# Ledger of designs, part 75: peptides against a protein of PDB entry 3B8E

Target 1, 230 residues: chain A of PDB entry 3B8E
Amino acid sequence: PFLIFIIANIPLPLGTVTILCIDLGTDMVPAISLAYEQAESDIMKRQPRNPKTDKLVNEQLISMAYGQIGMIQALGGFFTYFVILAENGFLPIHLLGLRVNWDDRWINDVEDSYGQQWTYEQRKIVEFTCHTPFFVTIVVVQWADLVICKTRRNSVFQQGMKNKILIFGLFEETALAAFLSYCPGMGVALRMYPLKPTWWFCAFPYSLLIFVYDEVRKLIIRRRPGGWVE

## One batch from the design tools (peptide; made by RFdiffusion4, then SolubleMPNN)

Design b1_p15_3_s2 (from b1_p15_3, 13 letters changed)
Fold by OpenDDE base, seed 3:
Structure b1_p15_3_s2 (fold): chain B 230 residues (1-230), chain A 15 residues (1-15)
Amino acid sequence: as target 1 above (230 residues)
Amino acid sequence: MIEKAREEALKLALE
């Protein structure tokens, strides 16, 4: 989100503090929980990794994490961001290049897509209103990400949800997200204004998309082992 | 409730 903020010169979609809350808060316990996942049923049929030739982090993992899943996460967050700004009169096309004027405290007549003028204070309200829903969107998408990361080849339906630590991680990240979103004082401390409960559902299509996409990918891998999709 | 909290948060954040 910060890269798009710089490249497109749009208002900041996700605050630095909220990014830290993701990286240090919501991601840690879920990521650790994967270390306690049960081995896939076919693990003993696979050759051991050659530490000299087989990297732990290979091009496939980078492509999956950053190129595919990470892009879907970003799209989910930006979708929520653009919806909120559009509801407040700023269409996506109007946001391009707006950052300079948006962040200038001396400009109090920035026009939205409908010709309505916005003061600096009003603009900051709507900007900070975007931060919490964007954050929550990332957390909701992370539910799917965590679940799909349980296995490389087996379906989640084959592997099951037996990892109690992973279930705890899902609960923990959700509870933390709710705490950061609704606890009094978070708007001042973290610039995370409380969001309408309906905003939690904005990410659900993207979570479903990730889940379906990965299950299809895993199905292809099972049918054609050793293919480029693996 | 939410709008009031946002307004209060903004006032405090801009001070």
Scores: peptide ipSAE 0.027, ipTM 0.700, DockQ to the pose 0.015
Fold by OpenDDE base, seed 5:
Structure b1_p15_3_s2 (fold): chain B 230 residues (1-230), chain A 15 residues (1-15)
Amino acid sequence: as target 1 above (230 residues)
Amino acid sequence: MIEKAREEALKLALE
């Protein structure tokens, strides 16, 4: 998100404080919960790792985590961001290069896509209104990310949802997201303004996409063991 | 309600 902010010179889609809330708040408990997941049923049929050739973190794992899942997650956040700005009169094409004027407190006549002028205060309200839904979108997508990380080859439907610590993690991150979004004073403390409940649903297609994508990937691995997708 | 809360929060944050 921050790279796109710099390259496209758009208004800031996700603040540094919201990033810290993701890294330190919503990701820790879910990540720890994976240590308590049951082993896959086929683990004893797999060859042991060769410590001389096989790295714990290989190019395939990096590609999956950052190149695929991370990109889908970012797309979900940006989708929510663009929808909110479009509802407020700023179409995506109009946002390109707008950051310089957007962040200037002395410019009070920034025009939207329909010729309406926006004061600095009005623009900052809209910007901070985008931060919370972007954050919530990341949390909703993380539900799918956490669930798909339960297994490497088996379907989630084969593995089941028996890990009580993982279920607790899902509730914890959701409760924290709701707290940060709706608790009084969060707008001042974290620049996280409350969001309409409807904005929670903007992430659902992307969460579903990640889940379906990973299930298809795992299906391919089961049908063609030792392939480039593993 | 949400819009009013945003305006109040912004006012306080910009002071």
Scores: peptide ipSAE 0.020, ipTM 0.602, DockQ to the pose 0.015
Fold by OpenDDE base, seed 2:
Structure b1_p15_3_s2 (fold): chain B 230 residues (1-230), chain A 15 residues (1-15)
Amino acid sequence: as target 1 above (230 residues)
Amino acid sequence: MIEKAREEALKLALE
């Protein structure tokens, strides 16, 4: 998100504070919970990893985590961002290169896509309005990401949801997201303005996409062991 | 209500 902010010169989609809330708040407990996941039923039938040839983190895993799943997560966040800005008169194309004028407090006549002029204060309200929904979108997408990370080959339907710590993690990150989004004073303290409850649903298609994608991937792995998808 | 809260929060943040 920050790279796109720089390259496209768009208004800041996700604040630094919200990033910290993700990294230190919502991600930690869920990530730790994966250490308590039950082993896949076939794990003892697999050959041990060769430490000399098999990297723990290989290009394939990086491609999956950052190149595929991470991109879907980013797309979900940006989708929410663009929808909010579009509803406020700023179409995505109009945002390109707008950052310089957007961030200038002395320019009070920045035009939206419909010719409406926006003061600096109005623009900042809209910008900060995007931060919380972007954050929430990431959390909602992380639900799917956490669930798919339970197994490498087995379907979630085969593995089940028996890890109580993982379930707790899902509730914890959701509760934290709700707290940061709706607790009085968060707008002042963290520049996280409260969002309409409907914005939580903007991420659902992307969560579903991640889930379906991974289940299909795992299905392919089960049908063709040792393939390039594994 | 949410919009008013945002405006108030912004005013406070800009002070």
Scores: peptide ipSAE 0.025, ipTM 0.655, DockQ to the pose 0.015
Fold by OpenDDE base, seed 4:
Structure b1_p15_3_s2 (fold): chain B 230 residues (1-230), chain A 15 residues (1-15)
Amino acid sequence: as target 1 above (230 residues)
Amino acid sequence: MIEKAREEALKLALE
């Protein structure tokens, strides 16, 4: 999000504080929960990893984490961002290069896509209105991300949801997201304005997409072991 | 209600 903010010179999609809340708040417990995941049913039938050739972090893992899942997450966040701004009169094309004028407190006549002028205060309301839904979108897609990380090859339906710590992590990150979104004073303290409950659903298609994508990937791996998808 | 909360929060944040 921050890279696109700089490259495209768009209004800030996600605040630094909200990023910290993701990295330190919502991601920590779920990540730890994976340490308690039950081994896949066929794990003992697999050959041991060769420590000389098989890196713990390989190009495939990086491609999966950043190149695929991370991109879907980013798309989900930006989708929410663009929808909110569009609903407030700023079409995506109009946002390109707008950052400089957007962030200038002395410019009170920034025009939207329809010729309406926006004061600095009005623009900041809209910007901070985007931060919380973007954050929530990331949390919702993280549900799917966490669940798909349970296994490498087995379907989630085969593995099941027996990891109580993982389930706790899902509830914890959701509760934290709700707390940060709706607790009084968060708008002042974190610039996280409360969001309409309907905005939680904006992320669901992307969460589902991640889940379906990974299940299809795992299905391919099971049907064609040793393929390029593994 | 939400919009009012946003406006109030912004007002306080900009002070």
Scores: peptide ipSAE 0.026, ipTM 0.693, DockQ to the pose 0.015

Design b1_p15_3_s3 (from b1_p15_3, 14 letters changed)
Fold by OpenDDE base, seed 2:
Structure b1_p15_3_s3 (fold): chain B 230 residues (1-230), chain A 15 residues (1-15)
Amino acid sequence: as target 1 above (230 residues)
Amino acid sequence: LIEKRLEEALRLAKE
């Protein structure tokens, strides 16, 4: 999120406090929980590792955990961010390069995509309105991401949801998201304005799409072992 | 949404 903020010069989509909450609050327990996931049935049937060719660290797993998951989370968050701003008159293309004027408190006539002028106070309200939904969207996307990462090859329906630690992690991050979103004073203390319940569902279609895509991918892997889709 | 937030902000400013 921060890189896109710098490169595109868009209004800040996610505050520093929310970033810290993600890194320290929401991501820790789920990440640890993945280490305690039950072994896949197919992994137990795998041939012994070749120490000359096979690395101890599964690079594909690491790439998925730190690369793909992070990108998916960011995409989900930005999706919500752009939806909120678009609903308030700022189309994505119009946001490019807008940060300079957006953050200038002395400019009170910043125009949106429809020619409406926005004061500094109004702009900051919209900006801070994005922080909470962005955070919540990440949590919602994490539900799917964590579930799909339970297994490399087996379907979620085959492997099941038996990891109590993972389940606890999902509840913990959801509870934290609810607390930060609805607890009084969070807008002042954390610049996280209260979230309308509808925004919890904003990322659901995206999350579902990822889930379905991954299940299809895994199905292909099971039918065609050694394929490039692994 | 913006109108509601502005109203809330104004309320808080009066306190």
Scores: peptide ipSAE 0.013, ipTM 0.506, DockQ to the pose 0.014
Fold by OpenDDE base, seed 5:
Structure b1_p15_3_s3 (fold): chain B 230 residues (1-230), chain A 15 residues (1-15)
Amino acid sequence: as target 1 above (230 residues)
Amino acid sequence: LIEKRLEEALRLAKE
């Protein structure tokens, strides 16, 4: 998100507070929950690690976890961001290069795609209105991320959802997201303005995409051990 | 209620 913000010079899609809430709030409990996950049913059927070829954490695992999945998360967030701004009169093409004028408090006549002029205060309200849905989008996508991390090879349908601590983690991060989104005063304190409940659903296609992507990957690994996707 | 509050806030911001 930050890289696109710099390159495209668009209004800030995700605030520092929301990033902090993700890193410290929504990710910590789920990460701990993975320590209590049951071993995969086929763990004893795996060949011993080859110390000459196999890394403890190989580059393929890193690429999937931080690269590919991260990009899908970002796309989901940006989709929500662009939809909200478009509904408020700012089409995506109009946002390119707009940041400089957007963030200038002395410019009170920034025009949207339809010629409506926006004061600095009005612009900041709509910007902060985007931050919360972006955050919520990340949380919804994280549901899929956490679920797919339960296994490395087996399908989630084979492993099941028996980890009570993981389930608790999913509810905890969701409850935290709801609290930060809807608690009175969060707009003033954290610049997280309330969002329409419908915005929660904007992330669902991307969450599903991640889930399907990982299941397909795992299916390929099961059918063709030692492939490039392993 | 949340939708109404949001709409009100956005309305006030645009005035």
Scores: peptide ipSAE 0.015, ipTM 0.465, DockQ to the pose 0.016
Fold by OpenDDE base, seed 4:
Structure b1_p15_3_s3 (fold): chain B 230 residues (1-230), chain A 15 residues (1-15)
Amino acid sequence: as target 1 above (230 residues)
Amino acid sequence: LIEKRLEEALRLAKE
């Protein structure tokens, strides 16, 4: 998100606090759950044909898969961001290059796509209105990630401990999202304005996309064992 | 309450 913010010079879609919460709160539990899943899968069920080469290949494949999932997550977040800004008069094309003027406190006549002028304060309200939904979108998409981990072929047989960690992760992420979104004072303290409940559903198509992606990947693996998608 | 606060914030942003 921050990289796109710099490259496209768009208004900041995700605040530093929200980024921190994602990195420390939402991403950590799934990563741990994955680490446990891989460790249990590799040790208990699969004697690798070649431990060194298979481990290296598997690490690359996992990294690639998570990289792809991360890209889909980012797309989901940006989708929510663009929808919110569009609803407030800023079409996506108009946001390109707008950052400099957007963040300038002394410019109080930034025009939206419809010719309305926005003060600095007004712009920041809209920006901070985007931060929370972006964060929540990431959390909702991460639900799919956790479900994917739960439904991995290798984890189906060791669901007990893995499921507890994954379930805990789901609750933790959801609780954190709810806390940051709805706790009084978060808008002032963390620049995260309250979220209309309907925005939780904005990410569902992307969650579904991730789920479908993983199911297709699993299907390919089942049909072509040892393929590059494994 | 949350919706009301959001609507108020959005209203203020559009004025």
Scores: peptide ipSAE 0.016, ipTM 0.430, DockQ to the pose 0.017; fails the geometry check
Fold by OpenDDE base, seed 1:
Structure b1_p15_3_s3 (fold): chain B 230 residues (1-230), chain A 15 residues (1-15)
Amino acid sequence: as target 1 above (230 residues)
Amino acid sequence: LIEKRLEEALRLAKE
């Protein structure tokens, strides 16, 4: 997100505070929860792998797969960002190169895609309005990430949701998202303005996409052991 | 209430 902000010179889609909330708030408990996940049903049934060749290949493939998931996650966030700005009069094409004028406090007549002029304060309100749903989008997508991370090969439907700590992690990150989105003063304190409840659903297609992607990947792995997608 | 505040904020941002 930040890289695209720099490259495209668009208004900041995700603030530093939201990044910190993601890294420290939403990722920590889930990551710990995975350490307490129940063993896969087939883990002891797997044949020993070559510790030199198979491990390296698997690590590369896993890193690539999660890299792809991360890209999908980022796309979900940007989708939400662009939708919000478009609804407020800023079409995606118009946002390109707008950052310099957007962030200039002395320019109070920045035009949107429809010729409406925006003051600095107004622009910052809409920008910070984007930060919250971006964060929420990440949280919603992380639901899928956490669920799919429970297993390496087995479907989530096979492994189930038995880890209470994982469930707690999902609750915690959701509660944090709700707190940051709806608690009075968060706009001032954290530059996270309130979010319409409907925006929570904006990320659902991407969450589903990640879920389906991983389930398909795992299905392929189960059907074709040793494949390139493992 | 939150929705109303958001709508108000968005309205003000568009004015």
Scores: peptide ipSAE 0.016, ipTM 0.452, DockQ to the pose 0.017; fails the geometry check

Design b1_p15_3_s4 (from b1_p15_3, 13 letters changed)
Fold by OpenDDE base, seed 4:
Structure b1_p15_3_s4 (fold): chain B 230 residues (1-230), chain A 15 residues (1-15)
Amino acid sequence: as target 1 above (230 residues)
Amino acid sequence: LLLLRLLEALKLALE
């Protein structure tokens, strides 16, 4: 989000505070919960990794985490961002290069795609209105991300949802997201304005996409061991 | 230039 903010000079899609709430708030317990995941059924049938050649963090893991899943998550967030801004009169094409004027407190006549003028205060309300749904979108796609991280090879349906700490993590991150989104004063304290409940559903297609994508990937791995997908 | 843009963006994000 931040890279696109700089490169495309668009209004800030996700605030620094919301990023911190993701990294330190919603992601922490779910990440810890993976340490308690039950081993895959075939784990003891696999050869031990070679500690000299097999890195714990390899190019495949980076590609999966950042290049695939991370990109889908980012697309989900940006989708929510563009929808909200479009609903407020700012079409995606109009946002390109708008940052400079958008963030200038002395410009109170920034035009939207329909010629409506927006004051600095009005623009910031819309911007902060984007931050909370973007944050919630990340939490929703993170549900799928956490679930797919349970296994490397086996389907989630084969592994099951037996990890109680992981289940707790899913509820915790959701409850925290709801708290940060709807608790009185969060708009002032964190610049996280309340979102309409319908915005929670905006990320569901992307969450489903992540889940389906990974299940298909795992299916391919199971059917074609040693493929480039592994 | 990229660093300056990053710093500017960070500043704006913190304001």
Scores: peptide ipSAE 0.006, ipTM 0.346, DockQ to the pose 0.029
Fold by OpenDDE base, seed 2:
Structure b1_p15_3_s4 (fold): chain B 230 residues (1-230), chain A 15 residues (1-15)
Amino acid sequence: as target 1 above (230 residues)
Amino acid sequence: LLLLRLLEALKLALE
């Protein structure tokens, strides 16, 4: 998100405070919960990793985490961002290069895609209105991400949802996201303006996509062991 | 409605 903000010179999609809320808030308990996940049924049939040749974090893991799943998550966030801005009169193409004028306090006549002029204060309200839904979008896609991280090879349907700590983590991150989004004063304290409940659903297609993608990946691994997908 | 918006957004992104 921040790289696109710099390269495309668009209004800031996700604030620093919201990033901190993800990294230190919503993701902590879910990540810890994975340590309590039940071992896969076939784990003892696998050879141990060779510490000299096999990296714990390999190119395949990086590709999956950052190149595949991370990109889908980012797309989900940006989708929500662009929809909100479009609903407020700023089409995606119009946002390109707009940051300089957008962030200038002395320019109070920035035009949207329809010729409506926006004051600095109005623009910042819209920007901060994007931050909370982007944050919530990340939480919603993290539901799928956490669930797919339960196993490396077995389907989630084979593994089941027996990890009570993981289930607690899902509720905790959701409750925290709701608290940060709707608690009075969060707009002033964290610049996280409340979002319409409908914005929670914007990420659902992406969460489903992540889940389906990983289940298909795992299916391929099970059918073709030793392939490049593993 | 969400799917339509997705498709519209995709269309706009591809234009």
Scores: peptide ipSAE 0.000, ipTM 0.274, DockQ to the pose 0.050
Fold by OpenDDE base, seed 3:
Structure b1_p15_3_s4 (fold): chain B 230 residues (1-230), chain A 15 residues (1-15)
Amino acid sequence: as target 1 above (230 residues)
Amino acid sequence: LLLLRLLEALKLALE
């Protein structure tokens, strides 16, 4: 989100505090839970990793994490961001290059796509109104991301949902997201304004897309072992 | 990620 903020000069889609809440809050327990996942059924058929040649973090993992799943997550977040700003009168095309005037506290007559003028204070309210739904969108797509990370090759349906710590992690991250979004004072303390409950559903198509995409990928790997998709 | 957070924090501090 911050890269697009710089490149496109759009209003900040996700605040620093919300990023910290993701990385230090919602992601910690789910990530730890993966260490307790049951081994895949074919694990003993695989050769042990050579610690000198086989990196734990390889190009395939980077491609999957940043190039595929991470991009879908970012698209989900930006979709929510653009919908909120459009509902407030700022169409996506109008946001391009708007940052300079948007962040200038001395400009109190920034026009939206419909000619309505916005004061600096009003603009900051709508900006911070985007941060919480973007955060929640990331949590919702992380449900799918965590579930698909249970296995490298087997379907989640083959592996099952037996990891109680992972299930707890999904509950914990959701409860934490709800707490940060709706607890009184979070708007002042964290600049996380409360969101309408409908915004929780905005990311569901993207969460489903991540899940389906990875299941299809794993299906291809199972049918064509040693392919470029692995 | 840490670098991005620091850059964002710096931005907010300059605003």
Scores: peptide ipSAE 0.008, ipTM 0.425, DockQ to the pose 0.030; fails the geometry check
Fold by OpenDDE base, seed 1:
Structure b1_p15_3_s4 (fold): chain B 230 residues (1-230), chain A 15 residues (1-15)
Amino acid sequence: as target 1 above (230 residues)
Amino acid sequence: LLLLRLLEALKLALE
């Protein structure tokens, strides 16, 4: 998100506070919950990692984490961001290069795509109004990310949802996201303005996409062991 | 509340 903010000079799509809420808030319990996941049925049929030759973090893991799943998550967030700004009069093309004027407190007549002028305060309200839905979008796509991380090769349907701690984590992160989004004073304290309930659904297609993508990946791995997708 | 305080502290530290 921040890279696109710099490169495209768009209004900040996700604030530092919201990033911290993700990394320190919503992701902690879910990540810990994976330690309690049941072993895959074939785990004892797999050879142990060779610590001399096999890196714990390999190119495939980096590709999956950053190049695939992370990119889908980012796309989900940006989709929500662009939808919100478009609903507020700022079409995506108009946002390109707008950051300089957007962030200038002395410019109170920034025009949207329809010629409406926006004061600095109004612009910051809409910007921070984007931060919360972006955050929520990340939480929603993290549901899928957490679920797909239950297994390396087996389908989630084969593994099942028996990990009560993981289920608790999903509820906890969702409840925390709702709390941070809707609790009075969060707009002042964290610059997280409340979002319309409809914004929660903006991420659902991307969450489903992540899930389907990984299930297809795992299916390919199961059918073609030793492929580049593994 | 602890998380909020931590986030506020981090926010202040990053400003």
Scores: peptide ipSAE 0.010, ipTM 0.484, DockQ to the pose 0.020

